# Peptides against a protein of PDB entry 4N7V, part 174

Target 1, 222 residues: chain A of PDB entry 4N7V
Amino acid sequence: TLRSITSPLVAHRLKPIRQKTKKAVVSILDSEEVCVELVKEYASQEYVKEVLQISSDGNTITIYYPNGGRGFPLADRPPSPTDNISRYSFDNLPEKYWRKYQYASRFVQLVRSKSPKITYFTRYAKCILMENSPGADFEVWFYDGVKIHKTEDFIQVIEKTGKSYTLKSESEVNSLKEEIKMYMDHANEGHRICLALESIISEEERKTRSAPFFPIIIGRKP

## One batch from the design tools (peptide; made by RFdiffusion4, then SolubleMPNN)

Design b2_p26_8_s1 (from b2_p26_8, 7 letters changed)
Fold by OpenDDE base, seed 5:
Structure b2_p26_8_s1 (fold): chain B 222 residues (1-222), chain A 26 residues (1-26)
Amino acid sequence: as target 1 above (222 residues)
Amino acid sequence: DKEEEEEREKELKEELEKLAEEWEKE
């Protein structure tokens, strides 16, 4: 099943983006829908042959073939669906579209990992919790130039000297020099606070059922 | 703030390009 390969993508709160590649254009629209345009070149002109339009919650996929399958010239936005539109739920998506959906999902997840959800200013750093899940990315930009980037899989450290390295285990973290451990400790504290705030804010958001509370900025640079 | 945002956008672009390359090779 598609679900065994990927979960429904979640594009809520993401800013619009349009990324052209060699064979496709992926867009997050103002509506927070995700569009995958499959591009083919013919006579030195690029044409959109197929469009997958995925709802912001990933559960509905609308597929259409512009200009009766002949293709529509590539433009600055997806071509509008006209006739011959197919609509699928996530669980009913034909297998031939699974790879494209998976790509869209990975695209969205990557964008989410670079989309601030909570920005928290400490005395020493700008802490940023990102939108991706599970295990949201967490970035710490220390005002003195040190940077720490935490993901579910690794921790990247950029020192003042510009030296960069990646830590993939607790043992590697524990082997850090004492100076870097201080930065790591601060980063971890900021991370804890952001996670706590995320929980509290999300609960209030659920109760009020109002406009999104995220993204949020807490504090300011000293 | 602008500097870190620009860096993040740059990283995003680079990673998206890598993702695209992987997808297109399959």
Scores: peptide ipSAE 0.576, ipTM 0.933, DockQ to the pose 0.843
Fold by OpenDDE base, seed 3:
Structure b2_p26_8_s1 (fold): chain B 222 residues (1-222), chain A 26 residues (1-26)
Amino acid sequence: as target 1 above (222 residues)
Amino acid sequence: DKEEEEEREKELKEELEKLAEEWEKE
């Protein structure tokens, strides 16, 4: 099943973006919908032959073939849907479209990993929890120049000297110099606080059923 | 803030380019 390969993409709160590649153009629209435009080249002109328009929650996929399948000239935005459209739920998407959906999902996930959800200023650092899930990326920018970037897979440390290294196990973290451990301890505390606040704010957002509370900034640089 | 945002944008672009290469190869 498609679900065994990927989960429905989530594009809520993401800023619009458009990336052109050789075979496709992927866009996050102002509506927070995601579009995959399949591009073909004829006589040095690029045409959009197929469009997958995915809802912001990833659960609805609208597929259409511009200009009766002849293609529409590539522009700065996806061509508008025509009357000849197919609409699928995530679980009913034909297998022939799974690879394209998976690409859109990975694209959105990368954008989410670089999209601030919570910005939290501490006494020593600017902490940023990103939108991706599970295991959201977490960045800590210390005011003295040290940077820590945590992901689900690794921790990257950039020291004051510009020396950079990646930690992939708890053993490596435990082997850090004492000076660096102090930064790591602070980063971990900031991370814990951001996760706690995310939970509380998300619950209040659910209860309020109004405009989104995220992204949010807590505190200010000292 | 501006430098930070520009750095993240650069990193995002690089990672998206890698993703595109992987997708086109398969």
Scores: peptide ipSAE 0.577, ipTM 0.934, DockQ to the pose 0.822
Fold by OpenDDE base, seed 2:
Structure b2_p26_8_s1 (fold): chain B 222 residues (1-222), chain A 26 residues (1-26)
Amino acid sequence: as target 1 above (222 residues)
Amino acid sequence: DKEEEEEREKELKEELEKLAEEWEKE
């Protein structure tokens, strides 16, 4: 099943973006829907032959073939749905569309990893918890120039000198220079606080069912 | 802060391009 390969994409709170590639254009719309436009070139003109329009929660996929399958000239936005529209749920999506959905999902997840959910200013750093899940990316920009980037898979450190390295185990973290450990300790504390705040805010959001509380900024740069 | 945001946007674009290249090679 598709679910065994990927989860439904989540495009909530993401800013609109349009990325053109050689064979496709992927967009996050103002509506937070995600569109995959399949592009073909004919006589030096690019045409959209197929469109997958995915709902913001990833659960509904609308597929259409512009201009009766003849294609529609590539523009600055997806072509409007025409005749022969098919609508699928995530679990009922035909296998022939799975690769395209997976690409859209990876696209959205990448955008989420670069989309601030919580920004928290400490005495020493700007801490940012991103939108991706599970294991949201966490960035710490120290005011003195040190940067720490935590992902689910690794921790990247950029020192004041510009020296950068990646840590993939606790053993490597424990082997850090004492000076760097101080930054790591601060980063970890900021991370803990952001996760705690995320939990509290999310709970309040659930209770009120109001407009989204995220993204949120806590504090200000000293 | 603006510099940080611009850097993040640059990184996003670069990583999106890599993702696209991977997808197009398959």
Scores: peptide ipSAE 0.575, ipTM 0.934, DockQ to the pose 0.918; fails the geometry check
Fold by OpenDDE base, seed 4:
Structure b2_p26_8_s1 (fold): chain B 222 residues (1-222), chain A 26 residues (1-26)
Amino acid sequence: as target 1 above (222 residues)
Amino acid sequence: DKEEEEEREKELKEELEKLAEEWEKE
């Protein structure tokens, strides 16, 4: 099943973006829907032959073939659906479209990993919890130039000198110089606080049924 | 803050390009 290889993508709160590649264009629309445009070249002109339009919650996929499959000239936005539109739920998506959905999902997940959800200013750093889940990326920009980037898989450290390295195990983290451990400790504290705030804010958001509270900025640069 | 945002956007672009390359090779 599609669910066995990916979960429904989530594009809520993401800013619009359009990425052109050789054979496709992927977009996050202002509506927070995601579009995959399949591009073909004919006589040195690019045409959109197929469009997958995915809902912001990833659960609905609308597929259409511009101009009855003849294609529509590539433009700065996806072509509007006209005739011959197919609508699928995530679990009913034909296998022939799974690869394209998976690409869209990876695209969205990557954008989410670079989209601030919570920005928290401490005395020493700007901490940023990103939108991706589970295991949201977490960035710490120390005012003195040190940078720490935490992902689910690794921790990247950039020292004041510009020296950069990646830590992939607890052993490597424990082997850090004491000076760097101080930065790591602060980063971890900021991370803990951001996660706690995310939980609290999300709960209040659920209770009030209001517009999204995120992204949120807490504090200010000293 | 501007520098940080620009750097993140740059990183995003680079990683999206890598993702695209991987997808196109399949």
Scores: peptide ipSAE 0.579, ipTM 0.934, DockQ to the pose 0.899

Design b2_p26_8_s2 (from b2_p26_8, 7 letters changed)
Fold by OpenDDE base, seed 4:
Structure b2_p26_8_s2 (fold): chain B 222 residues (1-222), chain A 26 residues (1-26)
Amino acid sequence: as target 1 above (222 residues)
Amino acid sequence: EEEEEKEREEELEEELKKLSEEYEKE
């Protein structure tokens, strides 16, 4: 099943973006829908032959073939659906479209990993919890030039000198120099606080049924 | 603040490009 290889994508709160490549264009629209355009070249002109339009919650996929499959000239946005539209739920998506959906999902997940959800200014750093889940990316930009990037899989450290390295195990983290451990400790505290705030804010958002509270900025640079 | 945002956008662009290249090779 599609669910065995990916979960429904979530594009809520993401800014619009459009990336063109040779074979495809992926877009996050202002509506927070995601479009995958299949691009073909004929006589030195690029045409959109197929469009997958995915809802912001990833559960509905609308597929259409511009100009009855003849293609529509590539533009700065996806062509509007006209005739011959197919609508699928995530669990009913034909296998022939799974690769494209997976690509859209990976695209969205990557954008989410670079989209601030919570920005928290401490005395020493700007901390940023990103939108991706589970295990949201967490960045710490120390005002003195040290940078720490935490992901679910690794921790990247960039020292004041520009020296960069990646930590992939607890043993490697424990082997850090004491000076770097101080930065790591601060980063971990900021991370904990951001996660706690995310939980509290999300609960209030649920109770009020209001517009999204995220992204949010807490504090200011000293 | 503008510097870190710009750097993140550049990283995103590079990683998206890489993802796209992987997709096109399949």
Scores: peptide ipSAE 0.579, ipTM 0.931, DockQ to the pose 0.870
Fold by OpenDDE base, seed 1:
Structure b2_p26_8_s2 (fold): chain B 222 residues (1-222), chain A 26 residues (1-26)
Amino acid sequence: as target 1 above (222 residues)
Amino acid sequence: EEEEEKEREEELEEELKKLSEEYEKE
């Protein structure tokens, strides 16, 4: 099943982006929908032959073939669907489209990992919790030049000297110099606070049924 | 802050490019 390969993509709160490559263009629209345009070249002109338009929650996929399958000239935005439109749910998407959906999902997940959800200024650092899930990326930019980047898989440290290294186990973290452990402790505290705030804010959003509270900025740079 | 945002955007662009290149090679 498609679900065994990927979960429905989530494009909520993402800024619009358009990325062109040789064979495809992926866009996050102002509507937070995601479009995958399949591009072919003919007579030195690029044409969009197929479009997958995915809802912001990833559950609905609209597929159409521009200009009756003849293709539409590549432009600065996806061509509008007119006729001959197929609509699928995530669980009913034909297998022939799974690779394209997976690409869109990975694209969105990557954008989410670089999209601030919570920015929290401490006395020593700017802390940023990102939109990706599960295990959102967490960045800490210390005002003295130290940087810590936490992901689900690793922790990257950039020291004041510019020395950079990646930690992939608890043993490696425990083997850090004492001076670096102080930065790690602060990063972990900031991370805990951001996660707590995320939970509280999300619950309040649920209760209020209001417009999204995210992204949010807490505090100011000292 | 502007430097931090710029660095993040550059990293995103590079990683998106790699992702697309991988997709196109399959």
Scores: peptide ipSAE 0.581, ipTM 0.932, DockQ to the pose 0.852; fails the geometry check
Fold by OpenDDE base, seed 2:
Structure b2_p26_8_s2 (fold): chain B 222 residues (1-222), chain A 26 residues (1-26)
Amino acid sequence: as target 1 above (222 residues)
Amino acid sequence: EEEEEKEREEELEEELKKLSEEYEKE
């Protein structure tokens, strides 16, 4: 099943973006829907032959073939649905569309990993918890030039000198220079606080069922 | 702050490009 390969994409709170490549265009719309356009070139003109329009929660996929399958000239936005519209739930999506859905999902997840959910200013750094899940990316920009980037898979450190390295285990973290450990300790504390705040804010958001509380900025640069 | 945001946007663009290239090679 598709679910065994990927989860429904989540495009909530993401800013609109349009990425054109040779064979495809992926867009996050103002509506937070995600579109994958299949692009073909004919006589030096690019045409959209197929469109997958995915709901913001990833659960509904609308597929259409512009101009009766003849294609529609590529524009600055997806073509409007015309004839031959099919609507599927995530669990009922035909296998022939799974590759495109997976691409859209990976696209959205990547955008989420670069989309601030919580920005927290400490005395020493700007901390940013991103939108991706599970295991949201966490960035720490120290005012003195040190940067720490935590992902689900690794920790990247950029020192004041510009020296960069990646840590993939606790053993490597424990082997850090004492000076760098101080930055790591601060980063970890900032991360803990952001996660705690995320939990509290999310709970309040659930209770109120109002407009989204995220993204949020806490504090200011000293 | 603007530099940090710009750097993150540039990183996103590069990684999205890489992702698209991977998709198109399949």
Scores: peptide ipSAE 0.579, ipTM 0.931, DockQ to the pose 0.857
Fold by OpenDDE base, seed 5:
Structure b2_p26_8_s2 (fold): chain B 222 residues (1-222), chain A 26 residues (1-26)
Amino acid sequence: as target 1 above (222 residues)
Amino acid sequence: EEEEEKEREEELEEELKKLSEEYEKE
């Protein structure tokens, strides 16, 4: 099943983006829908042959073939669906589209990992919790130039000297020099606070059912 | 802040490019 290889993508709160590559264009629209355009070149002109439009919650997929399958010239936005539109739920998506959906999902997840959800200023750093899940990325930009980037899989450290390294285990973290451990401790505290705030704010958001509270900025640079 | 945001955007673009290249090779 599609669900065995990916979960429904979640594009809520993401800013619009459009990225063109050789064979595809992926867009997050103002509506927070995600579009994957299949691009083909013919006579030195690029055409959109197929469009996969995915709802912001990933559960509805609309597929259409512009200009009756002949293709529509590539433009600055996806071509509008006209006739011959197919609509699928996530669980009913034909297998031939799974690869494209998976690509869209990975695209969105990557964008989410670079999209601030909570920005928290401490005395020493700008802490940023990102939108991706599970295990949101967490970045700490120390005002003195040290950077720590935490993901679910690793921790990247960039020292003042520009020395960069990746830690993939607790043992490696524990083997850090004492100076770096101080930065790590601060980063971890900022991370804890951001997670706590995320929980509290999300609960209030649920209760009020109002406009999104995220992204949020807490504090300011000293 | 602008520098940090710019760096993150550049990283995103590079990683998205890699993702697309992987997709296109399959």
Scores: peptide ipSAE 0.578, ipTM 0.931, DockQ to the pose 0.853; fails the geometry check

Design b2_p26_8_s3 (from b2_p26_8, 8 letters changed)
Fold by OpenDDE base, seed 3:
Structure b2_p26_8_s3 (fold): chain B 222 residues (1-222), chain A 26 residues (1-26)
Amino acid sequence: as target 1 above (222 residues)
Amino acid sequence: DEKLEEEREKELEKELEKLAEEYEEE
């Protein structure tokens, strides 16, 4: 099943973006929908042959073939759906489209990992919790130049000297120099606070059912 | 803040490019 290889993508609160590659263009629209355009070249002109338009919650996929499958000239935005439109739910998406959906999902996940959800200024650092899930990325930019980037899979440290290294286990974290541990401790505390605030704010957002509360900035740079 | 945002955008662009390469190779 599609669900066995990916989850429905979530594009809520993401800024519009458009990335062109050789064979495809992926976009997040102002509507927070995601579009995958299949691109073909003919006589040195690029044409969009197929479009997957995915809802912001990833559960609805609209597929259409511009200009009756002849293609529409590539532009700065996806061509509008006109005729011969197919609509699928996530669980009913034909297998031939699974790879493209997976690509869109991974694209959105990467964008989410670089999209601030909570920005928290401490006495020593700018902390940023990102939108991706599960295990949102967490970045700490210390005012003295040290940077810590936490993901679900690793922790990257950039020291004042510019020396960079990646930690993938607790043992490696525990073997850090004492001076680096101080930065790590601060990063971990900031991370804990951001996660706690995310939970509280999300719950309040759910109760009010108003406009999104995120992204949010807490505090100010000293 | 602006510089940090630009760096994040550049990192994103690089990672998206790698993702695109993976997609095209399959």
Scores: peptide ipSAE 0.493, ipTM 0.905, DockQ to the pose 0.809; fails the geometry check
Fold by OpenDDE base, seed 2:
Structure b2_p26_8_s3 (fold): chain B 222 residues (1-222), chain A 26 residues (1-26)
Amino acid sequence: as target 1 above (222 residues)
Amino acid sequence: DEKLEEEREKELEKELEKLAEEYEEE
């Protein structure tokens, strides 16, 4: 099943973007829908041959083939649905479209990993909890130049000198120089606070059931 | 602060380009 290889993408709260590549164009629209355009070149002109339009919650996929046989000329946005429109739920998506959906999902997940959900300014750093899930990325930009990037899989440290390294276990973290441990401790505290705030804010958001509260900024740069 | 945002956007762009390359090569 498609669900066995990916979960429905979640594009809520993401800003619109459009990325053109050699064979495809992926867009997050103002509506927070995601579009994958299959691009083919003919006579030095690029045409959109197929479009997957995915709902913001990833559960509905609309597939259409632009008019004209050879497709629709590539433009600054996906062509409007006209001919041969099919609508599928996530669980009923034909297998032939799974690869494209998976690409869209990974695209959105990357965007989410770079989309601030909570920004928290401390005395020493700008801390950012990102939108991706599970295990949201957490970035700490210390005002003195040190950078720490935490993901579900690793911790990347960039020192003042520009020296960078990746930590994948607690033992490696424990082997850090004391100076770096201080930064790590601060980063971890900021992370804890952001997670706590996320929980509290999300609960209030659920109760209020209005416009989304995120993204949010706590504090200001000193 | 704006500089940090620009850097993050550039990082995103590079990672998305890498993802696209992976997709196109599969």
Scores: peptide ipSAE 0.489, ipTM 0.904, DockQ to the pose 0.852
Fold by OpenDDE base, seed 5:
Structure b2_p26_8_s3 (fold): chain B 222 residues (1-222), chain A 26 residues (1-26)
Amino acid sequence: as target 1 above (222 residues)
Amino acid sequence: DEKLEEEREKELEKELEKLAEEYEEE
């Protein structure tokens, strides 16, 4: 099943983006829908042959073939659906589209990992909790130039000198230089605070049933 | 802040490009 490969993508609160590659264009629209355009080149002109339009919650996929499958000239936005539109639920998506959905999902997840949900300024750093889940990315930009990037899988450290390395286990973290451990301690504290704030704010958001509270900025750069 | 945001955007672009390459090679 598709669900065994990926979960429904979640594009809520993401800014619009459009990325063109050789064979595809992926877009997050103002509506927070996600579009995958299949691109083919004929006579030095690029055409959109197929479009997957995925709802912001990932549960509905609308597929259409522009100009009766002949293709529509590639433009700055996906072509509008007109005729021969197919609509699928996530669980009913034909297998032939699974790879494209997976690509869209990975695309969105990557964008989410770079989309600030909470920005928290400390005395020493700008801390950013990202939108991806589970295990949201957490970045700490120290004002002195040190950077720490935490993901679910690793911690990347960029030192003042520009030296960069990745830590994938607690043992490696424990083996850090004392100076770097101080940065890690601060990063971890900022992370804890952001997670706590996320929980509190999310709960209030749920209770009020209002417009999204995120993204949010806490504090100011000293 | 703007400089840091630009850096994240550049990183995102690079990673998205890599993702696209993976998708196209399959």
Scores: peptide ipSAE 0.486, ipTM 0.902, DockQ to the pose 0.849; fails the geometry check
Fold by OpenDDE base, seed 4:
Structure b2_p26_8_s3 (fold): chain B 222 residues (1-222), chain A 26 residues (1-26)
Amino acid sequence: as target 1 above (222 residues)
Amino acid sequence: DEKLEEEREKELEKELEKLAEEYEEE
């Protein structure tokens, strides 16, 4: 099943973006829907032959073939659906579209990993919890130039000198120089606080059923 | 602060390009 290889993408709260590649264009729209455009070149002109329009919650996929499959000239936005429109649920998506959905999902997940959900200014750093899940990325930009980037899989450290390295185990973290551990401790504290605030704010958001509270900024740069 | 945002956007662009390459090569 598609669900066995990917979860429904979640594009809520993401800013619009459009990325053109050789064979495709992927967009997050103002509506927070995601579009994958299949691009073909003919006579030095690029045409959109197929469009997958995925709902913001990833559960509905609308597929259409511009101009009855003849293609529509590539523009600055996806072509509007006109003919031969099919609508699928996530679980009913034909297998031939799974790869494209997976690409869209990975695209969105990557964008989410770079989209601030909570920005928290401490005395020493700008801390940012990102939108991706599970295990949201967490970045700490120290005002003195040190950067720590935490993901579910690794921790990247960029020192003042520009020296960069990646830590993939607790053993490697424990082997850090004491000076770096101080930054790591601060990063971890900021991370804990952001996670706690995320939980509290999300619960209040659920209770009020209001407009999204995120993204939020806590504190100010000194 | 704006500089940091620009840097993040640049990093995103690079990673998206890498993702695109992976997708197109598979």
Scores: peptide ipSAE 0.483, ipTM 0.902, DockQ to the pose 0.878

